# Ledger of designs, part 65: peptides against a protein of PDB entry 6O8C

Target 1, 262 residues: chain A of PDB entry 6O8C
Amino acid sequence: VGLRYEKISLPKIHPRYDLDGDASMAKAVTGVVCYACRTASTLLLYQELMRKGVRWLVELVKDDYNETVHKKTEVVITLDFCIRNIEKTVKVYEKLMKVNLEAAELGEISDIHTKLLRLSSSQGTIESSLQDISSRLSPGGLLADTWAHQEGTHPRDRNVEKLQVLLNCITEIYYQFKKDKAERRLAYNEEQIHKFDKQKLYYHATKAMSHFSEECVRKYEAFKDKSEEWMRKMLHLRKQLLSLTNQCFDIEEEVSKYQDYT

## One batch from the design tools (peptide; aimed at target 1 I13 Y17)

Design b2_p27_8_s4 (made by RFdiffusion4, then SolubleMPNN; from b2_p27_8, 11 letters changed)
Fold by OpenDDE base, seed 5:
Structure b2_p27_8_s4 (fold): chain B 262 residues (1-262), chain A 27 residues (1-27)
Amino acid sequence: as target 1 above (262 residues)
Amino acid sequence: SELEEELERLAEEEEEKLEEEEEEKEE
């Protein structure tokens, strides 16, 4: 479940020179940009935590895969041994049948041989499935975690720091506007500075909100969407691995029943 | 709204930080 953030917008900036209104506006802008900074930081933290989780899950699934491959290999060896023993027995009985021995025992052994060959065929399917899983987990595969390093925002982007710089500029102007308000009336030169600072405030605020929206929020949403999709696929893959493991155990159990005939 | 109140609080916090920094520079 992704972090919920609220959509924020800059307050309307009135062109009219009004010391009270300008101070109030500057306060509101400061609040909005501050919220953007904190939100950007939170979104970044979330992504970093998710990246750690992704890496952890990849390693877990790789371990599960290796265990499954090991079990499959063990079963193949056991099955092949059993098949070889049954084949030897079949040959002996075929020779004995030429001398009028009971056909019923040969039939049973032949049936066991057929069943073992079917089990051997199923191992081929398991192997193919494991190869598919391996290919998906491999670099460049469909379940590679390369997207986690490419998508979203990163500490190296310094988005929070960039926003903080703009926030500092805005806060300074707000503080000055609070002082200007307290003066009630400014001299002509101070009034011109105030008007100029109001324009600066607007530019800083607009730049901050654009950066927040385009570089923080948009990229976060893209990361979130990809992470959710990838996670769903990984969980499904784990279920597939578990199924394959269980199939190996089932085959092993069935083979064990026939070892008493060998 | 709750958001508006939060935004106001955030603005006040930033103002207080700036005031503290200015007071430290004058000492």
Scores: peptide ipSAE 0.431, ipTM 0.902, DockQ to the pose 0.801
OpenDDE base, seeds 1, 2, 3, 4: peptide ipSAE 0.432, 0.430, 0.428, 0.361; ipTM 0.902, 0.901, 0.901, 0.849; seed 1 fails the geometry check

## One batch from the design tools (peptide; aimed at target 1 I13 R16 Q199)

Design b2_p28_1 (made by RFdiffusion4)
Pose (drawn by RFdiffusion4):
Structure b2_p28_1 (pose): chain A 256 residues (1-92, 99-262), chain P 28 residues (1-28)
Amino acid sequence: VGLRYEKISLPKIHPRYDLDGDASMAKAVTGVVCYACRTASTLLLYQELMRKGVRWLVELVKDDYNETVHKKTEVVITLDFCIRNIEKTVKVVNLEAAELGEISDIHTKLLRLSSSQGTIESSLQDISSRLSPGGLLADTWAHQEGTHPRDRNVEKLQVLLNCITEIYYQFKKDKAERRLAYNEEQIHKFDKQKLYYHATKAMSHFSEECVRKYEAFKDKSEEWMRKMLHLRKQLLSLTNQCFDIEEEVSKYQDYT
Amino acid sequence: DEEFEESFLELQEELEPEVEEAEEVLEE
């Protein structure tokens, strides 16, 4: 979804010299830039938080991986150990009662369990190579896409907002005077141009730098999330497959 | 006042493509 904010544009700046109109205009412009500036700050937060989260979520899946491999090895030393019971040089030269019967069916399941465990390790390694630092789930898009604190985009907007704010404040004073001396009238007319210049620069900067990069980051994250949930579903299927093996071995562990 | 209004309209015309490009980004 991303941040739901309203897209607010600069009002039309009429060219006439009008102390009342210019004051009202400057106030409206300052307001739009504040909203743009404040919104630009939250966009940066959502990115910075998203990156802190992705970093953390990736490490958590590594814990779910290590937890699973810890039980896959924990169970193999039971399969290979209980196979050493019913399938060693102890269990099974002509013979008819030497145990080749109904227990041989369990030895068959245990052979298929030890072999099926083989491809578990093959798939388990494949997900480790995606969780690895250079793998195809590495959060490299996270540090490339979008804006950063080092970009100083908010304080760049803030510098322009200060120019615009100082002018508005002066335009209030001018409106209060109802008439401006000669030089002051001219300076006021220049400051009106400066205000428009600063505002359009701050607005276009907010658009082409903050929002644009933010949306690019937003789409890269939706892409990366699909890959993440797809890997988490696979790792989970490998975890359950182990508990199954633990369950089907903990039955045959108790013999007579 | 007439010279200022003409120069301020020239400035709006110069910045107009930039504002239109910024509006296109926000429409996306």

Design b2_p28_1_s1 (made by RFdiffusion4, then SolubleMPNN; from b2_p28_1, 11 letters changed)
Fold by OpenDDE base, seed 5:
Structure b2_p28_1_s1 (fold): chain B 262 residues (1-262), chain A 28 residues (1-28)
Amino acid sequence: as target 1 above (262 residues)
Amino acid sequence: DEEFEKEFEELQKELAPVLKKAEEVLAK
């Protein structure tokens, strides 16, 4: 559950007022909304930085994928070539066995052939894993970064600017209340204006804080949660790619041991 | 007048923890 608060209702206009108290109240409200504006700006900045990081990581993982696919392809070519050569050798030795010349060597070559075929079969699993990874990274896949463009707050939302407008209205009323306080007593018309401005102050403050909570903080928390989940999955996928690459290297190394027999 | 002060006080009390928590999250 994200950060939330209870909305307060707008109060009725009271016939009595305290100029000292109203100025102090207005000052406090100004401080709170000012802090909200700064916080909203910071939250937006962090999200924008995270989006850049997400894009960077996607490109990095795509590069890792392409390298893994390339390595897998090289290993398949090498392995297939080795298998074909061993098969030719097996046929030659089978002919020699008919005249009882190379029985021990035929056994060794046949064992190598069997091992190579096992290695070849493992390539199917690697291919399947790569296909799965590709599907996850593809547009609309489970690891697509479309969420980063949809979740959270964006500069185009103008949340900071909207809050700043409300803060300006609140600050203006606060400064007027400071002047009213200095007068110690207001004429009837000025008193009525003061009371009306007090209502406006409350309205602007409530609107600002509701906007901050619902459109900034809540959306930020949702973005944060999704980003953390996505990041964990992407890092895991990257590790999986590295594992597959290492498997390809291991197969290549093993195949190299048999090249002397081909 | 007292009602306005009470409402604003309540607003501050409700929002202060939210802002504090937001700052804590940003500090991580």
Scores: peptide ipSAE 0.022, ipTM 0.530, DockQ to the pose 0.073
OpenDDE base, seeds 1, 2, 3, 4: peptide ipSAE 0.021, 0.022, 0.024, 0.023; ipTM 0.437, 0.525, 0.547, 0.558; seeds 2, 3, 4 fail the geometry check

Design b2_p28_1_s2 (made by RFdiffusion4, then SolubleMPNN; from b2_p28_1, 10 letters changed)
Fold by OpenDDE base, seed 4:
Structure b2_p28_1_s2 (fold): chain B 262 residues (1-262), chain A 28 residues (1-28)
Amino acid sequence: as target 1 above (262 residues)
Amino acid sequence: DEEFEKEFLELQKKLEPKLKKAEEVLNK
């Protein structure tokens, strides 16, 4: 009666799964996606701050514009008053000239009149420039800030949150792979789970990186480029406005020199 | 198993260029 010793089936040497390599890979992927998440958050914050800065700058320039317009108006009133007074004086001296009186004074007054008229002519150029600035700052103008609301990434897009969800999934797999590495050998079912999780990790990582590159970085770069262009134009406009302000002050100063004659 | 390995390799091939691009953008 031969006792059939049940052949203890040698445990099938499962092909060596590189648990060390998988754990290292998962760690690296986790690090990259973590960095992407942080970067996306930073880029979003930067854009939000820039949007606030854009709005602030627009209001600042509008205020400067209004002040310049007010100053220009004041100068025009003063200049017109001086011109009218000089013209009256010229008429008086012309009458005196007919009787051979005050000829030297008339020459001086006439020269002042000519200078004031030249200054008055410059006011038309200032007005035209101010109108141009106003048109550029108007809604739909060349310096409209509508791009700041359209371009780039916004909190409502929830890009950071989406990346964080993917990062959480990846991190969970990484921690499992770290445990798997510590076990050195996995049972068949655990090995199959490990292989499946490895695929999931790559899927999540690919999705995260695609989202980061296409929805965060690309949009940020577009926002940055537009912001830089817009900022250059705004700064130039502000310089123009300051120049106009200075011209108004210069005219006012020159007019003040002639007030003794008006 | 071969189909899963193939899919994995394909995903890896897609991921590597994206990771590289991300690194390049972040290092600029």
Scores: peptide ipSAE 0.053, ipTM 0.636, DockQ to the pose 0.224
OpenDDE base, seeds 1, 2, 3, 5: peptide ipSAE 0.023, 0.031, 0.017, 0.031; ipTM 0.519, 0.600, 0.496, 0.601

Design b2_p28_1_s3 (made by RFdiffusion4, then SolubleMPNN; from b2_p28_1, 9 letters changed)
Fold by OpenDDE base, seed 3:
Structure b2_p28_1_s3 (fold): chain B 262 residues (1-262), chain A 28 residues (1-28)
Amino acid sequence: as target 1 above (262 residues)
Amino acid sequence: DEEFEKEFLELQKKLQPELERAEEVLKK
């Protein structure tokens, strides 16, 4: 009885790849990149709204400035008129004093004249301050809003759209991986495609995240910091304008006390 | 295949704090 040696052919061990794990990974990647897209869109919207706010605030402060300048001009006219009238009166009383008449009255009028001249000097300081503010608000000034157009992200950059394209590619691979998972086993050619797609998914994901970090988040943070600094300076400037306006009203009130002598 | 998964997990770890910071900014 001849023992037939059956050559036991080694079963072809197909390389095991984890279809379940790949589908789960692809789902997670899709979620992360989707969140990045939404976040990028929100950050862009914030910046666009802030740019509108910046433009509005600039116009508001310019209006405040113009009103202050107008008030200052009115006060200067009134003050100059009072000074001229008092000076005429002083000259008349000086002539009378030479004949020993009206000496007490001359002293009072001279004191008023001195006070008016002090008020006039303060007007010069106000003018200088207004000129400084004007220079700061000018197109080349320290408070120019040119930064708002330069810093941050813009719709023209198409960052959200670029991220969306990458997300679409990733999502397509994810759906294929779901199908692959359902098949439980893939033919050799399909397995090779799956492995290749896994690499593609990785490259798309890394590209998306790099773009998000470098072109969206970083630029947004720079914009935010610049905007906060600029707004603080603008608010301070508005307070300065208010102070100058109040000084003009104070001068006007003081001048009104001496109008009976003019 | 394991190297790619490792790199992916590392990227996720780096992104999570940035996403959380972005969410906090949006809540204010």
Scores: peptide ipSAE 0.026, ipTM 0.558, DockQ to the pose 0.060
OpenDDE base, seeds 1, 2, 4, 5: peptide ipSAE 0.023, 0.024, 0.027, 0.019; ipTM 0.534, 0.539, 0.554, 0.471; seeds 1, 4 fail the geometry check

Design b2_p28_1_s4 (made by RFdiffusion4, then SolubleMPNN; from b2_p28_1, 10 letters changed)
Fold by OpenDDE base, seed 5:
Structure b2_p28_1_s4 (fold): chain B 262 residues (1-262), chain A 28 residues (1-28)
Amino acid sequence: as target 1 above (262 residues)
Amino acid sequence: DEEFEKEFEELLKKLEPELKRAEKVLEE
């Protein structure tokens, strides 16, 4: 998932003085840098929207975590209550065994007690898993969203504005080259100015494309890759939370079977 | 996994129209 953009390159700039060729070249350069500006804007917007999505997903997973913790807590309370009641029952039955109760009944209660203790041990594993998840979601954890602020491009970088300034300079030279072309022949001084402007155009164009590639495209690609990786991990974590929740429900259901004995 | 993927796709569906609108504005 990500925005597809066309890979663009500057046209070849010939050093030879040619009014027609220079005007045509300048037009092409203007078009390329214009595309770069627009693309940079789009890439920036994508990243900003993705950052919103990241924040949304973090909150969603935190909510899932809290719900799982809540459910786990409820199950622990219920389980502990059942264990205490069964232990009391066992003690009573042991005393009554001499009078009215068969050994088989005591055996059944003891088996239930053993099962409940096993379930209690399982809760310890769930707790450890939840702690691990919490550590991963915490600041500085493996699933922290700090990368979203570090990777990619940001409005504060002013990349689009910087490119636009360069585009304006290039466009100005292009319009001058159109005029020069219309003159068909320039005087010596104007010819020298034209040559210098051509050098400036080359400089601005190169600077624009370098900035676009290094500060816009490269950083965008890094952001995209990081975001995809992070999102996959978050979705996996959410699946783990769901699994833990289901385990809690399973334990609760199992405990409910023994409520008649407590 | 499928449910989580659907939620992610829904998020993407919200983003796509906004991106398209932004692109149109930039092209004008």
Scores: peptide ipSAE 0.018, ipTM 0.558, DockQ to the pose 0.013
OpenDDE base, seeds 1, 2, 3, 4: peptide ipSAE 0.021, 0.010, 0.018, 0.012; ipTM 0.547, 0.490, 0.533, 0.385; seeds 1, 2 fail the geometry check

Design b2_p28_2 (made by RFdiffusion4)
Pose (drawn by RFdiffusion4):
Structure b2_p28_2 (pose): chain A 256 residues (1-92, 99-262), chain P 28 residues (1-28)
Amino acid sequence: VGLRYEKISLPKIHPRYDLDGDASMAKAVTGVVCYACRTASTLLLYQELMRKGVRWLVELVKDDYNETVHKKTEVVITLDFCIRNIEKTVKVVNLEAAELGEISDIHTKLLRLSSSQGTIESSLQDISSRLSPGGLLADTWAHQEGTHPRDRNVEKLQVLLNCITEIYYQFKKDKAERRLAYNEEQIHKFDKQKLYYHATKAMSHFSEECVRKYEAFKDKSEEWMRKMLHLRKQLLSLTNQCFDIEEEVSKYQDYT
Amino acid sequence: EEEEEEEEEEEEEFEEELEELEEEEEEE
């Protein structure tokens, strides 16, 4: 979804010299830049937080991986150990009552369990190579896409907002005077140009730098999330497959 | 009509002044 904010544009700046109009215009412009500035700050927060989160989530899946491998090895030293009971040089030269019967069916399941465990390790390694630092789930898009604190985009907007704010404040004073001396009238008309210049620069910067890069980051995250949930579903299927093996071995562990 | 012509002229002047200001800022 991303941040739901309203897109607010600069009002039309009429060219006449009008102390009342210019004051009302400057106030409206300052407001739009504040909204743009404040919104630009929240976009940066959502990115910075998203990055702190993706970093953390990746490490958590590594814990879910290590937890699973820790039980896969924990169970193998039971399969290979209980196979050493019913399938060693102790169990099974002509013989008719030497145990080749109904227990041989369990030895068959245990053989298929030990072998099926083989491809568990093959799939388990494949997800480790995606969770690895260089793998195809590495959060490399996270440090490339979008804006950063080092970009200083908020403070850049803030510098322009200050120029615009100082002019508005002066335009209020001018409106209060109802008439401007000669030189002051000319300076006021120049500051009106400066105000429009600063505002359009701040607005276009907000658009082409903050929002454009933010949306690019937003789409890269949606793409990376699909890969993530797809890997988490697979790792989970491998975890359940182990508890199954533990369950089907903990039955045959108790013999007579 | 005359008032519309004057408003057009003021709008042109305002645009020219904005262009000059943009040029000065580019030079700097």

Design b2_p28_2_s1 (made by RFdiffusion4, then SolubleMPNN; from b2_p28_2 with E8K E9K E10I E19K E20K E27L E28R)
Fold by OpenDDE base, seed 2:
Structure b2_p28_2_s1 (fold): chain B 262 residues (1-262), chain A 28 residues (1-28)
Amino acid sequence: as target 1 above (262 residues)
Amino acid sequence: EEEEEEEKKIEEEFEEELKKLEEEEELR
């Protein structure tokens, strides 16, 4: 679930000289750009926290993988040992059967051997699944986290600081326009300065909104979308690992039933 | 042409203010 933010837009800036209108407009612009600064900071913080979460989840899934591989290896060793012992027992009973002894017991042991071989074959499927998972988690694999460093906004981009500079310039002009409004009438030179400052205000405001939209919001949305997709895939992978672990435990339990015959 | 020169001047002032912020961050 991404951060909710309000879509902001600049108020209409009228080219006509109006001390009351210009002060009101400048106040509104200051409010909008102030919101953009705060929002940009929040969006950056979210992305930094998500990057930490991504790194943490990668390590967690690697640990889960290693535990699953370890358990699989344990089961393979145990299963192979049981198979070898049953094969020895079968050979002994085959010799005894040639002397017309223990034919019923040989049938039971042969059935156990067949079951153990089926369990051994299932380990090949588990191995193939683990190899697929390993390839996906490897550097350059489908689940590589390199996108988390490449996508979105970063502290090094200084987007918040850039917006804050523009906000400072806008705020200064707003305070001047508030004074100009209080004077009710400006001298010709002061009127020309006011008109020039209004153009500056428009420029700074437009630059702030473009920067916010293109360098903060757009990049954040791209990061969010990629993070959500990647996170779903990682959580699915973790469930697959858990399933493989449970299959190993199930095999171990089945093998334990036959240990008395080995 | 005069509007482009004024825009360029505003952009230069903005770059100077950014540079001052960078210098203040390096001093902290």
Scores: peptide ipSAE 0.019, ipTM 0.530, DockQ to the pose 0.043
OpenDDE base, seeds 1, 3, 4, 5: peptide ipSAE 0.019, 0.017, 0.016, 0.015; ipTM 0.539, 0.465, 0.439, 0.467; seeds 1, 3 fail the geometry check

Design b2_p28_2_s2 (made by RFdiffusion4, then SolubleMPNN; from b2_p28_2, 12 letters changed)
Fold by OpenDDE base, seed 1:
Structure b2_p28_2_s2 (fold): chain B 262 residues (1-262), chain A 28 residues (1-28)
Amino acid sequence: as target 1 above (262 residues)
Amino acid sequence: SAKEEEEKRIEKEFEEELKKLEEEEKKK
């Protein structure tokens, strides 16, 4: 998962004054920094889209949680009602047993009561699991999405714009070097200017590469890694919620078998 | 030191150009 991009590096910059070589080098540098600009933009877009996805998934999981809680609540109410009714029935049969009536049926009803109590106990486990999930989704929890806002690159960082400025400077020098190449030979003063421009080119290029690597790529990779980890955990949590929901349905089905006795 | 001074000048120029771009974007 993630965007694939090519590893880029600056061409070797020779200190020797060479109009042909310098023009070629400048062209290559321009290409590299241009690629960096495009890549930075793409990486930024990816992250913005992922942030939207993260927000969406959080809301989805919250909805799943609420549905599970709702279902659990329904089951608890039904189960409690059934238990109360069975308990009343047990009491009646116990009284009848004292007068030696209907004693044979009391055992069956008591067994049902025991089974219902076991089901009720399982609700405690479900509740505990839901509380755990809630804590994980809560602010400051293990599945908080604060990382999505903090990690990576943002439009406000203006990384693409910064790189574009450097690219513009580099491109200007490249065009000058093309002209210089066309002249075949420069006067002393123009030669000195060319040498200075070459130094400027080097500075701009290195700054661009450093910025790209440290402020774009590195931060993107960190964002990507955290995103993948978080996503995996969120999907697992969603599966847990589904499991809990299914458990509630199973309990409800079991309770329905005993409703004829209430 | 001369190299460092030149780098600082270039850096200043860069920051100025960046500022111009930001101002242009704000106007749009």
Scores: peptide ipSAE 0.026, ipTM 0.546, DockQ to the pose 0.042
OpenDDE base, seeds 2, 3, 4, 5: peptide ipSAE 0.025, 0.025, 0.019, 0.020; ipTM 0.541, 0.542, 0.520, 0.532

Design b2_p28_2_s3 (made by RFdiffusion4, then SolubleMPNN; from b2_p28_2, 8 letters changed)
Fold by OpenDDE base, seed 5:
Structure b2_p28_2_s3 (fold): chain B 262 residues (1-262), chain A 28 residues (1-28)
Amino acid sequence: as target 1 above (262 residues)
Amino acid sequence: EEEEKKEEEIEKEFEEKLEELKKEEEEK
């Protein structure tokens, strides 16, 4: 999961004055930094899309939670109603036993009552699980999405624009070096300018690569790792909610079997 | 802090190379 990018490195910059070599080197540097700019842009876009996805998933899971809570509440009401009815029935049969009637039926009703109470106890576990989930989804909880705002790169960082400025400077020098190569030999002053421009190119290229590595790639990788971890946790949470929902359905089905006795 | 250090290192390398270029000019 995530974008794959190629590891890039600058070509070796030789200190020796060589018009052909310097033009070739400058071309290679331009290519590398151009790739860095494009990659940085792509990585930024990916992160922005992922942030949207994170927000969407949070809302989806909140909806799932609310649905599960609703279902749980429904089952609790139904179960409590059934328990109250069966308790009334038990009392009636206990009165009948005083006249030695319906003793076998009382035993059956009492067993049903016991089963219903067990089901009611299981609702306590579901409630505790829902409370835990609520805590995890709460602001500042373990599944908070604050990391999505903190980690990675943002448009406001202007990383792509900064790299583009450096690329423009490098490209300008490359085109000059291409002209210098065509001259085959430079006058003394032009040679000195070429040497200075070569150092400027080195500076810009190194700055670009450092910025790309530290501010774009590293932060992206951190964001990616956090996103993968968080996503796994959220998917697991959804599975937990589904499990709780299914448990509620199972309880509801079991309770429905006893409605004839109420 | 690490970014500032790397920038400082790059600037230092640049300055060193500029000084080398100045020396080459003086020797010519």
Scores: peptide ipSAE 0.017, ipTM 0.397, DockQ to the pose 0.117
OpenDDE base, seeds 1, 2, 3, 4: peptide ipSAE 0.012, 0.014, 0.015, 0.015; ipTM 0.363, 0.406, 0.447, 0.445; seed 1 fails the geometry check

Design b2_p28_2_s4 (made by RFdiffusion4, then SolubleMPNN; from b2_p28_2 with E5K E6K E11K E12K E13K E20K E23K)
Fold by OpenDDE base, seed 5:
Structure b2_p28_2_s4 (fold): chain B 262 residues (1-262), chain A 28 residues (1-28)
Amino acid sequence: as target 1 above (262 residues)
Amino acid sequence: EEEEKKEEEEKKKFEEELEKLEKEEEEE
């Protein structure tokens, strides 16, 4: 999902001297370049907002990670405590078995011990997954946000200001061509000035459109594509963290069932 | 580079057509 902009093109600029045609052309060019300026400004604003959103999302996911690590640590402590207690109980029952007492209870406790060891193994898998996530979120990781500072357009590029200068030059020529049209006929010197101004208008317009396409639109599209890819990966990672958190809760719940046997 | 070449070619064509029209107006 990105900002939709219309593909703009310059009107055909005819070399023929025509006061009515030239005024109409200059008006159309002014409109197109004005749209380019506004669009460039909007695209810049969008990118700046997205950069803020990216930074915010990174902090949010780091918080989610820290919460998951905290929960995992809590569960590990609880699980280890439960395992140690069951191991003590097993040793007591093994001594009692030498006296031919309570074989069925020893079997049940041994089964609980085996289940707890399986839960401990699953906790090791959670740990490895958290380490992978941490590596991906690191400054050199696959989910680093460095691209957000490199890709796209920035206020420091002054693209909008550059386009605005060109628009001002074009607008000035348009207003002159509107006056020239009102005169219906120009003297030779004024006609030559009009022809030169038409050439200047062409140069300013082409420069504006080239700058808009190459420095604004193309860079915006690259930023957009990178942002969409990164956002999908970050949302997936967040879902993974939630899954790991839920697994920790499931382990905690299962361990709680066995605490009544210690 | 290809777009810059096209822009330079269009600029050159426009200048050539302008010069042609200026010469035609001087001959009349």
Scores: peptide ipSAE 0.016, ipTM 0.433, DockQ to the pose 0.087
OpenDDE base, seeds 1, 2, 3, 4: peptide ipSAE 0.016, 0.015, 0.016, 0.015; ipTM 0.431, 0.431, 0.438, 0.426; seeds 1, 3, 4 fail the geometry check

